Peptides against a protein of PDB entry 5VZU. Designs and how they scored, part 44

Target 1, 271 residues: chain A of PDB entry 5VZU
Amino acid sequence: GRTLEDIFHEHMQELILMKFIYTSQYDNCLTYRRIYLPPSRPDDLIKPGLFKGTYGSHGLEIVMLSFHGRRARGTKITGDPNIPAGQQTVEIDLRHRIQLPDLENQRNFNELSRIVLEVRERVRQEQQEGGHEAGEGRGRQGPRESQPSPAQPRAEAPSKGPDGTPGEDGGEPGDAVAAAEQPAQCGQGQPFVLPVGVSSRNEDYPRTCRMCFYGTGLIAGHGFTSPERTPGVFILFDEDRFGFVWLELKSFSLYSRVQATFRNADAPSPQ

## One batch from the design tools (peptide; aimed at target 1 G56 S57 A220 W246)

Design b2_p21_4_s1 (made by RFdiffusion4, then SolubleMPNN; from b2_p21_4, 9 letters changed)
Fold by OpenDDE base, seed 5:
Structure b2_p21_4_s1 (fold): chain B 271 residues (1-271), chain A 21 residues (1-21)
Amino acid sequence: as target 1 above (271 residues)
Amino acid sequence: SSAAEEREKRLEELRKLFNPP
């Protein structure tokens, strides 16, 4: 029977061949595109920029991290046989913080799966509700042909008088407990461990995390076939490192900042 | 459903790629 090793070798050969086909196709049409670093904003969770990530057998990839209000985005700078460059490999919803359990319960994949799937259903509900409000407003401007129905003179009903008893109904102002936006506590790092059965290319991932958020990763077949979003967890370790847990793939990708100082990598100021 | 089975097959192929032995 094919061993896991034989299957791995076959897939590695296919990935190498596909990488070779892609690189060879690019060698015939090397379009050099200048990449600009996104400008840093005060509200950015960390400094935006280039990160090197690992995707199991895909090897080393480069991703641009950028912030877009309450969303973060990882954009592929390097393509692979499944997902071309310029695609959003990860999308992070910074509104949906994930609280990891204690270190013992973090080893339970089913517990992490439950937490992530509950957040996914909330995100789906919010998208459905927000979609309904936008849809109902546009439908009613059918051109009502205002046929001028003739002005029948409605009779003057008499002005009954001004009895002004001021009922002092002291309606207590219901304290709308403004759900205090918990300040983004740059809290003390939480102990972090991958669940059992989640694969990491390196065991040398940070064992402490600052924050976790719900996110989705992009997956596709070879040649970008049947692309879909799969649920996952974005894990902020520090200013220069983040991870993504691919829940359905049972995989962990570690991303580390590219420390290279690029001269002239800043976006040209709009003149 | 055939579509769910086909999706799970694709996920299994991707798991093998993302999780090399």
Scores: peptide ipSAE 0.509, ipTM 0.933, DockQ to the pose 0.599
OpenDDE base, seeds 1, 2, 3, 4: peptide ipSAE 0.502, 0.487, 0.498, 0.498; ipTM 0.932, 0.927, 0.930, 0.930

Design b2_p21_4_s2 (made by RFdiffusion4, then SolubleMPNN; from b2_p21_4, 9 letters changed)
Fold by OpenDDE base, seed 5:
Structure b2_p21_4_s2 (fold): chain B 271 residues (1-271), chain A 21 residues (1-21)
Amino acid sequence: as target 1 above (271 residues)
Amino acid sequence: SAAEEERKKKLEELRKLFNPP
């Protein structure tokens, strides 16, 4: 029978062959593109930059983390057989914080799935509502044909009507409880464990996280066929480490900052 | 549907890819 080692070896050979085919196709068109590090902003959740990530059998990949207001983006610097370089491998919605349950309930994959899917439906509703407001405003400029309907002179009259007393109806200003955007409290580190049945390439992931957010990962077939977004959880561990739980794939990717000083990696100042 | 079965198959292949045995 096929051993687990045989299956792993066959699968690794296929992945190596696919990587070789892709790299060899690029060898004929080696476009060297300079990568600039994104500028750091004060409101960035962590310093933007290069991270090394693990994707199970894909092996080691490099991702650029950048911040875009209330969104974070992981952009592939290294491509794979499914997703080429320059694609947005992860998109994080920093508006939708995920509160992890206690450590016991964190082991329950169905509980994590429930939490993530509830947030996904909220994000979908917000996108539908925001789409309707943008749509209704454009429709009504039908060309009003300026029919020249004639000047009828209707005249009179001046009627005086009188005194009506100012009723002091002291309408209490309804305290619109501005939902205080809870400042992104650098929450005390929470104990963290992967759910049962979520695979990690290494068991040496951080066992404490600062915060979690809803996000989506990009998945595709070989050659970037049928690309789609799959729901997941972004887990911030510290300034140099984050994770992504691929919910539908039951996989965890750990990302660690590339501790390299790149000379001249800063974006050229706009002259 | 055929599209659901294709998506299921794609997810199964991606699970093997992300979760090597």
Scores: peptide ipSAE 0.419, ipTM 0.913, DockQ to the pose 0.696
OpenDDE base, seeds 1, 2, 3, 4: peptide ipSAE 0.401, 0.358, 0.384, 0.405; ipTM 0.908, 0.893, 0.904, 0.908

Design b2_p21_4_s3 (made by RFdiffusion4, then SolubleMPNN; from b2_p21_4, 9 letters changed)
Fold by OpenDDE base, seed 3:
Structure b2_p21_4_s3 (fold): chain B 271 residues (1-271), chain A 21 residues (1-21)
Amino acid sequence: as target 1 above (271 residues)
Amino acid sequence: SEAEKEREERLKELTKLFNPP
């Protein structure tokens, strides 16, 4: 049978060949596309922008983080042999917060897996329910044939009936205890550790996280074959760092803000 | 072994994203 080492070597050879093909394309024709930075909005979880991430054997990659209401997206600026530039490498549902257990239980991969899969099923249920409501709203506008039924005139008369007494029901002003919207507690950073058996290329990741959310990552074979979404956890560490745990792959990607300032990178204002 | 098959399947999945070292 093929050993794990044989599978690893064959994949690495194919990956190197694909990288060589992509780099050799620069000799023929370069297409330049302008990338615009997304505008920052007040409701954005962090400032949108360019982040550098490490994808195992792919090396250093650039991802654009952007916010779209209650969703965040990581878009590849650099392509790789599996996923071309412009694809959404991660999609984050900011409605579905992941609560990590204590630091001891965070080492248990099965505990994280349980939590993520429970959230995945809720997301699927909400998508099915929202799909049903959108389907039923196409009510049958049957053609109401406007038959012009004639205007007959009947006149009848006048009766006066009288006296309905105004009941003074003095409903007490129920104290509308304004449910003080608990100020979105800028979540006190909690201790963070990767589960046992999650591969990290670098053990130097932040050991404290602010918030975690359910998300999905894009995976594909070489040449973008058989693309699929896999469940994961978006981990916000700080304003400049986030991670993604690829649950099924048992891997972790760390993303750090690109600190370079770009002139004229802002999107043109919609006129 | 069963552990080798699980590990082979996991490697095939990892090849869809990136090869871990």
Scores: peptide ipSAE 0.035, ipTM 0.617, DockQ to the pose 0.183
OpenDDE base, seeds 1, 2, 4, 5: peptide ipSAE 0.033, 0.034, 0.034, 0.024; ipTM 0.623, 0.613, 0.617, 0.607; seed 5 fails the geometry check

Design b2_p21_4_s4 (made by RFdiffusion4, then SolubleMPNN; from b2_p21_4, 7 letters changed)
Fold by OpenDDE base, seed 5:
Structure b2_p21_4_s4 (fold): chain B 271 residues (1-271), chain A 21 residues (1-21)
Amino acid sequence: as target 1 above (271 residues)
Amino acid sequence: MEEEKKRKEMLEELRKLFNPP
């Protein structure tokens, strides 16, 4: 029978060939664009920049991590046969923290799936509610033909007198229970393990994580066919490492900061 | 039906790519 190594080697050869075909098709149009590093903001979860990640058999990929208010984005710097460079491979919703269970329950893929699918449903509800407010505002500019309604003489309404006694309606200020933003426990990371049946190319993933967030990953067929967002978990390990769990793919991608000091990689100051 | 089948096939191929044997 074919060894696991033979099957892996054949599959890697097919992917290299596909990557070569796509690269060669674009070779006639390879505009080298300078990539600028995003400026760091004080509110950024970690320093933005280049991260080196693994996408299973696609091998090594470079992603730019950037922050956009309550969202983070991973933008592909390296394309693959499915997803071209410049696409947002991951979109992270920093409003939707995922609380991982204990280590025993973290091994249960169905428990992680339940937690993420519940958050996905909340995100979907919030998107529907926000969509309704934007829709109602546009409908009412029908051209009211201003028919000149004739000037009916407003009769002099008589001066009713002054006796408004001020009722002291002591409206108790309803305690707006400020949902205590649980201070981001920037402290000791929680123990972390991948669920059983989630594949990782590297078993040397961090065994502690700082925090997790709901996110979506971009998936597509070859040639960027039928692109869609699949639910996942962004896992912040430290300042230089994050992961993404692809739930539907049962895969984990580890991303590590590219430590290369790029001289002059700063975005030109807006003049 | 056809779109769901195509999605299933795409996910199966992506699982092979993301989770090499």
Scores: peptide ipSAE 0.465, ipTM 0.922, DockQ to the pose 0.715
OpenDDE base, seeds 1, 2, 3, 4: peptide ipSAE 0.465, 0.447, 0.451, 0.460; ipTM 0.923, 0.917, 0.919, 0.920

Design b2_p21_5 (made by RFdiffusion4)
Pose (drawn by RFdiffusion4):
Structure b2_p21_5 (pose): chain A 212 residues (1-129, 189-271), chain P 21 residues (1-21)
Amino acid sequence: GRTLEDIFHEHMQELILMKFIYTSQYDNCLTYRRIYLPPSRPDDLIKPGLFKGTYGSHGLEIVMLSFHGRRARGTKITGDPNIPAGQQTVEIDLRHRIQLPDLENQRNFNELSRIVLEVRERVRQEQQEGQPFVLPVGVSSRNEDYPRTCRMCFYGTGLIAGHGFTSPERTPGVFILFDEDRFGFVWLELKSFSLYSRVQATFRNADAPSPQ
Amino acid sequence: SEEEEEREEMLAELREEWNVS
């Protein structure tokens, strides 16, 4: 929904062109691999499926939320040269809820960082052996109309890599649940916010034979 | 170290990609 002008500034102009060129080299001679929608589950769930998400200068990407015990997984359906389609973009730890402060303390980025890194450390120890909401100051959000109320938060990690999916790594963050079908992820080391929203469209023949 | 410098450069590039309007 833009022209060459609104894009010729600039890193996105490049990424957008590469994509157009690259994808169009297929001239619709394409191979398709099977995917499934995730299994629903009662008590043990807060609702799975496809979501549209903001991935910075790459634009929106489609991500599938699925539940695997005390962890939720966000898997890329569409992706980008940094973190490709089919990868785990996010992992939400559902046993480590993070309390939300009043608005003023939410605004303080360092308080959020200290709190998140604390949980990361407690997690490393374990494994080794709604109210008003605002993003902290200094955290970017391409959306800006992110909901200003939220139901809960959890520790999670996201996957990052340089161009070519080079040296991918987990970085700490925090998952934010707004309503039944809108959620967010604060990328702590990037001071960046990704806002996700449910894909409302209904899909025929997409259920999996079983959880396995 | 060299690996730390490479990671800082990668993060700098990612911040540029992620922190858009």

Design b2_p21_5_s1 (made by RFdiffusion4, then SolubleMPNN; from b2_p21_5, 9 letters changed)
Fold by OpenDDE base, seed 4:
Structure b2_p21_5_s1 (fold): chain B 271 residues (1-271), chain A 21 residues (1-21)
Amino acid sequence: as target 1 above (271 residues)
Amino acid sequence: SKAEEERKKKLEELRELFNVP
């Protein structure tokens, strides 16, 4: 039987061949599309922009991170043999924060898996409920036959008068001590470690994270075959670094901001 | 165990196949 080593070798040869075919085909017919950086908004979790990841045999990948209300998106700028450019490689739900346990429990993959799958089921329930509300709201617009009810000119009933005395009832202002919700110290990073059995190509991932969110990643075979979304964890490390844990694949991708300054990369104002 | 090694290897194949590190 083929050894797994043979399968890996065949797969790597196929990837190299595909990369060669793609590069050679592109040399003849390059379509250039201008990429605009999304405008930064005050409510953005971090500055939107280009991030780089390194995916072993695939090399350098570039992803655009953008914010869309309570959602963030990672869009592939570089295509690969599996996923073409312009696809949403990650979609993050900023409504569904993941709380990581302590470092001891963070090493337990089953604990992370439990937390993520519980959030996944909540997201599915919310999508079903929101789908029902959107469905029920459309059904009740039966055609209101606008019967033109005649404009009966109902009369000017009169000006009744003035005097109601203001009763002074001096109800004591109960000092509702507004418990100042201590602004959740959004700035204190928590210790971070990958679960045992999660593959990282680089051990030099940040050991402190700011926030984690539920997300889905896009996976596909060569030629964008059988594309599916798999559950994961978006990990914000800092202003310039984020990660994604692919739960089912037990892998971790690290992304770092592209520090290059781009002139005229801002989206044109909608004229 | 042999089954755990086979599972690990299958995950490695899936990672490469789906272009995930």
Scores: peptide ipSAE 0.068, ipTM 0.708, DockQ to the pose 0.204
OpenDDE base, seeds 1, 2, 3, 5: peptide ipSAE 0.061, 0.062, 0.050, 0.051; ipTM 0.692, 0.701, 0.683, 0.685

Design b2_p21_5_s2 (made by RFdiffusion4, then SolubleMPNN; from b2_p21_5, 10 letters changed)
Fold by OpenDDE base, seed 3:
Structure b2_p21_5_s2 (fold): chain B 271 residues (1-271), chain A 21 residues (1-21)
Amino acid sequence: as target 1 above (271 residues)
Amino acid sequence: SAEEEERKKKLEELKKLFNVK
């Protein structure tokens, strides 16, 4: 039977061949599309924009980070043989914060897996409940046949008036202690380390993180075959760096902001 | 079959080993 090594070599050979085919297509007439940077919003977790991400055997890829309410998206600007350009490589749910354990317990992959999978089940439950509420609102507007209301009569008057006394009860205005929304503590940086057995292309990742969120990563076979979303963790390090732990792949992608400024890259104002 | 289950398990192990992202 084929060994895991044989299948790995076959996959790598196919990957190299596909990369060669794609690079050879650049000798042909190409269609270019302008990419627009998303506008920054006050509620954005960090400034949106272009990031360079580590994609293991694919190398470095360019990803656009954008914010969409309580979701963040990484969109591939550069594609690979598995996931083409324009696909959402990562989708982050900013409603579902991941709490990392202490530095010692962060080395345990099973602890991270437990935490992420518990959040994944909550996200699935919320999606099922929200799907039920949207379904019941299509009440049958059955055709109300306008049966003619018959005209029946005017009956009378009577009078009675009694007296009930106004009780004065002067209930004191209870001080509504405005629960001071604790200002979202600019999360004191937590020590960060990758779990044992999570592959990083380099060990030069930030060793302190601000916050983490549940997310999903897009994976597929060669030629974008059988695409699926896998669970992961978005790690915010700073304004210019974030990571994504691909849980099932046991892989880490580090994303670093592209420092280049682009002229005429802003989206046209909505007219 | 046991061979199909083993093949399926190998395929899942392969999906984890490959940078399919």
Scores: peptide ipSAE 0.267, ipTM 0.728, DockQ to the pose 0.192
OpenDDE base, seeds 1, 2, 4, 5: peptide ipSAE 0.083, 0.259, 0.253, 0.102; ipTM 0.694, 0.731, 0.735, 0.695

Design b2_p21_5_s3 (made by RFdiffusion4, then SolubleMPNN; from b2_p21_5, 8 letters changed)
Fold by OpenDDE base, seed 5:
Structure b2_p21_5_s3 (fold): chain B 271 residues (1-271), chain A 21 residues (1-21)
Amino acid sequence: as target 1 above (271 residues)
Amino acid sequence: SEAEKEREEKLEELRKLFNVP
């Protein structure tokens, strides 16, 4: 029988061959593009920059993490046979925090799946509601042909009726206490464990997380065929590490900051 | 449906790629 090592070796050889085929197809068109590091903003969840990710058998990937208001984005710097460089491998909705249960319930994949899918449905509802408001505003400027409807002269009467009493009904404006979004306390990290049946390339992932958010990962067939977004969980461990749980794939990707100092990697100042 | 089958086949292929055996 094939050993697990033989199966892994065969899959790695296939992926290396695919990477070679893809790189060789581009050999005549290798455009070196300068990558600029995104500028850091005060409201960024962590410092933006380059992260080294692990994707099971795909091996080592480099992604650029950037922040865009209430969204975070992982952009592929390295392509693979399924997802080319420059694609958004992960998109994180910083509006939708995932609350992880205790460690016992974190081991339950179905519990994590329930929590994530409930958030996905909320995100879908918000997108539908926001889509309707944008759609209704454009429809009604049909050119009203100004048919000159004739000037009928209707009358008359003036009656001044009088009386006065100002009812003082002091309806107290109910203070809608806008639930102050508690500033995302960089609180003490909570204990973290992967659910049973979620694979990781190694078990050497952080066992404490700061925050989790709903997100989507990009998946496609070979050659970027039928690309779609699959639900997942972004896990912030610390300033230099985050993870992504691919829910449908039952996989975990760990991302670690590239600590290399790049000279002249800053975006050119806007002139 | 055929599209659901094709999607599940794609997901199973991706599981093999993402999941270390």
Scores: peptide ipSAE 0.432, ipTM 0.910, DockQ to the pose 0.650
OpenDDE base, seeds 1, 2, 3, 4: peptide ipSAE 0.423, 0.405, 0.413, 0.053; ipTM 0.907, 0.901, 0.904, 0.636

Design b2_p21_5_s4 (made by RFdiffusion4, then SolubleMPNN; from b2_p21_5, 7 letters changed)
Fold by OpenDDE base, seed 5:
Structure b2_p21_5_s4 (fold): chain B 271 residues (1-271), chain A 21 residues (1-21)
Amino acid sequence: as target 1 above (271 residues)
Amino acid sequence: SAAEEEREKRLAELRELFNVP
């Protein structure tokens, strides 16, 4: 069989060749666009910005993390042969928190897989239900040409009298159990370990995480062929580090904030 | 199905790529 070294060598040759092709073909067509950092909002889980991530054989990539209400997005700043720059490499659903089990059960890939797939199914159900409500509202404005049916004189039905018995039906106020918004516990970090059989390029990942969320990663073949979303777990470690577990790929990507201060990286204020 | 087999083949190739240290 091909060794990991053979696969690495073949893939590195292909990546080098692809980089060479891209640089050589587009040398005359390189459009530089300014990238603006997204403005920070009070409700942002962490400060948005540039993160450096690792993708196994793809090496170091730059991703922009941004927040969009109940969603977070990782947008590729660097492209690779599979996924071009500007694509959403990760999309995180901040409504769907994943509670990791104890440290022993975190080593079980099947347990993590079960938890993630159950959340994925809930997300699919919510999308189907929300799609039905939006669909039914638009159908009924067919122009009913209301032909004026002639006003037949409605007979005066007699005024039955005022029997005013006040039924004191003391309807107990049904306690609307306010779904306790579990406070965003910036809670005590929990011990974190990757499941057995999840590959990490570096074993030096944070061993404590703050919280986890359901998300999807973008995968594609070379040249962005057959792009699809694969389920995963967003792991928030701290203000400057997050991870993504690619469940189907059994891979972990660690993202660390780019600490470089860029002059004029802020979006221009709308004048 | 042939589509599932082709998807699993692509996932296997991607696993190889992502799991290279």
Scores: peptide ipSAE 0.423, ipTM 0.909, DockQ to the pose 0.624
OpenDDE base, seeds 1, 2, 3, 4: peptide ipSAE 0.053, 0.034, 0.038, 0.053; ipTM 0.703, 0.657, 0.660, 0.697

Design b2_p21_6 (made by RFdiffusion4)
Pose (drawn by RFdiffusion4):
Structure b2_p21_6 (pose): chain A 212 residues (1-129, 189-271), chain P 21 residues (1-21)
Amino acid sequence: GRTLEDIFHEHMQELILMKFIYTSQYDNCLTYRRIYLPPSRPDDLIKPGLFKGTYGSHGLEIVMLSFHGRRARGTKITGDPNIPAGQQTVEIDLRHRIQLPDLENQRNFNELSRIVLEVRERVRQEQQEGQPFVLPVGVSSRNEDYPRTCRMCFYGTGLIAGHGFTSPERTPGVFILFDEDRFGFVWLELKSFSLYSRVQATFRNADAPSPQ
Amino acid sequence: SRAEDDRPRKIEELFAEREAE
């Protein structure tokens, strides 16, 4: 929904062209691999499926939310040269809720960082052996109409890598649940916010034979 | 117009800061 002008500035003008060139080299001679929608589950769930998500200058990507015990997974359906399609873009730890402060403390980025790094440490120890909402100051959000109220927050980690999926790594963050079908992830080390929203469309023949 | 988030650039800057250290 833009022209060469609105894009010729600039790092996105490059990424958009590469994509067009690269994808169009297929001339619709394509191979398709099977995917499934995730299993629904009652008590042990807060609703799985496909979501549209903001991935900065790569634009929106489609990400699948699925539940695996005390962890939720976000798996890329569409991706980008940094973190490709098929990868785990996010992992939400559902046993480590994070309390939401009043608006003024939510604004304080360092309080959020200190709190998140604390949980990261407690998690490393374990493994080794709704109210108003606002993003902190200094955290970017491509969307800006992110909901200003939220139901809850959890610790999570996202996967990052340089171009070519080089040296991928988990970085700490916080997952934010807004309503039944909108959620967010604050990328702590990138001071960046990704807003996700449910794909409302219905899909035929997409259920899995079983959880395994 | 909304603000844009230049994500790959931020990743590159983060990796450069780590190498410098």

Design b2_p21_6_s1 (made by RFdiffusion4, then SolubleMPNN; from b2_p21_6, 13 letters changed)
Fold by OpenDDE base, seed 3:
Parts: structure tokens; C-alpha cells; sequence
Structure b2_p21_6_s1 (fold): chain B 271 residues (1-271), chain A 21 residues (1-21)
């Protein structure tokens, strides 16, 4: 029977061959595209830019982190056999913060799964409600044919009737307890540990996180077959490091800022 | 296989699952 080692060797051989084919295809038609760094905005969660990810079998990947209002995205700068360059490897919903449990309960993968799946259902509900509002507004512009209804004249008369008193119904202003949006305490980072059974290539990840958000990651077969979005957690560690927990894959990816300064890498100002 | 979960990691998981049985 095939051993787990035989399956591993066959798969690693296929990966090496695919990487070789993919790199060799570029020798015939290299289109160089200039990559511009996204402009930094004051409201950006961290400075946008290039990050290096360590993925187990893929080696070193480069992603561009950019902010788009209440969403962030990681765009692949380097392609791999599954996901080509230019694809959005991660999409982060900055509206949906993930609150991690205490350090003891963070080891429980089922607890993290519960929290993430509850947020996923809220995101689906919001998308359904927003889809209904956009649907109802378009229907009613039926062309009212301007039938010229004729000017008939009639006259009559008179009567008086009286004084209906305005009742001062003093509706008490119900105290809308403004649920104080607890200001996202940009305070002391929370202790962080990966759940049991989440694989990380190295145990060398930050043990403290600043904040977490709901997100989705792109997964696909070889040659970008059957691409789909899978739920996950974006973990902000600091200004230069973030992670992504791939929930269904039970894997963690660490991203670190590329410290190289690029001359003339700023996007041309939109004229 | 969707996004190559490091088959090394999946094999290590399967080895760990097989060692725990």
C-alpha cells in the first residue's frame, strides 16, 4: 500500500515539477509590470506595503497589504502553482473584530471555530439585508403614460366644520443608551497562542497580538482550479507583522514587512 | 488538492493522529 511517505514524496515531486514548469514558462514572455506601493492614509490600520509570508511548501511569498475603507486586502505579488500573482490571497473585514478568549481557551480550536463561524453568519446576514435594499429601489419607474384627462368644471359649495384641539402628547425621549462603543483600546497587546492542531511552519510567531479581524482567504487547486474563499482570522501583531489563521485548513501564515526602501515606488498621483 | 496545505504538515498531522490511535 502507499505509505504516507510515498504520498509525501509523490506530492513534493509534483510541486517541484509544477514550480519548474511555472518558472520556465516565463523565459519565453516576461512582461515586466511596475508595482506601485499603495498610498498611506491616516485611517489605515498599519502602513500599507509589501510583506513577506512564509508558507510551508511554497517557500517565500510576497503580498501587498492595502486598505480600502472598512476592508483590507493582501494581494499576491508572487504567484504559486495554486494562486497566480495579482489574486487577493486574503480579504479582511475591518468591521468585524474577532475577540480572542483568554490564553487557556485560545488553545481550544473549537472555541476559535465557534467565534469565527458566528461572525461569518453575521456577515452573511448583512449581505442579504443590503441586497434587499438595493433590489427594491429599481422596480417602480414604470412609464406613467401622460393621459390628458379633460378639464371638467364642477362648482359646488361650502361647509364650515370646527376646532379640533391639538393634543400635546409629550412622548418622553426614551434614553437611547448609546452603547458606548468601547474605544478599541489600542492598549497593551493580548497574550496570543495558536490553537492545538493549527499548524505553523515555525513556532517562532509573536506571543502577543494587538487586535484580530474576521477575514477570508483564497484557496484553489493546481492551476487555479475551483477557487473558493475560506474563513479565517487576521491577527495584527504589530506595525510590521500580521498573521492569518486559515480555519478550515488548520494552518497559520505569518507575514513580516519587507524593510527594503524602494525609490520611485509611489503611485503616480491620480490627475 | 486545494491550496497545498503543506502536505508535510498534513502528513505530520496524519502521523500524529496515527500515533495517537
Amino acid sequence: as target 1 above (271 residues)
Amino acid sequence: SKKLVDLSERIEQLRAEKAAK
Scores: peptide ipSAE 0.025, ipTM 0.612, DockQ to the pose 0.100
OpenDDE base, seeds 1, 2, 4, 5: peptide ipSAE 0.020, 0.024, 0.020, 0.019; ipTM 0.559, 0.615, 0.560, 0.541

Design b2_p21_6_s3 (made by RFdiffusion4, then SolubleMPNN; from b2_p21_6, 14 letters changed)
Fold by OpenDDE base, seed 3:
Structure b2_p21_6_s3 (fold): chain B 271 residues (1-271), chain A 21 residues (1-21)
Amino acid sequence: as target 1 above (271 residues)
Amino acid sequence: EKPLVDLSKMIEELRKKKEEE
């Protein structure tokens, strides 16, 4: 039978070959695409821009983080044999905050899995309900062929219906208890640790996070075969660092802001 | 085969399989 070592060597040879093919394609097609940095908006969770994946030794992963209302997106600037450049590697739903438990319970992968899967089901329900409302509104414009039935002239008379008195119903001002919007405690970081059995190539990740959100990551086979979205957790550490926990893969990706300033990288103003 | 996220994660999954068997 094939040994585990034989299987590992064959897959490693395939990965090296795929990396070689992918890098050699640049020699044949020097198509330069200008990348524009997204403009910063006041409502952006952090400044948008370029982030470096620090979790991998086998390549520089560059991701563009951008904000789109209640969604954030990580777009691959560097492609790989599985996922080409320009694909959305992560999609974050900023409406669905993940509440991490205390530091002791954060070590329990099954607890994190439960929390994430409960949020995933809520997101699916909201998508189904919003899809039904959009579907029912289009049906009823049947063409009413307004046949012009002729205007017969009936003249009937002027009856004076009587003075309905205005009832002064003095409805008491119900105290609208302003549901105190719990001030988004945006400021206090909580202790953070990866669950047991989540792989991280780098144990040097931030041990405090600001907030977490539900998200999905893109996964695919070689050549972008069978692409699918897998559930995960976006972790905001600070202004310059975020992570993504890939729940089904039991892996963690750390991203750090690229501190390089690019001249003329701003998007052209929308005319 | 399970789809993988990127080359770095592919290599990590291969290492993990090598350690579990």
Scores: peptide ipSAE 0.032, ipTM 0.628, DockQ to the pose 0.070
OpenDDE base, seeds 1, 2, 4, 5: peptide ipSAE 0.020, 0.021, 0.022, 0.018; ipTM 0.555, 0.580, 0.574, 0.556

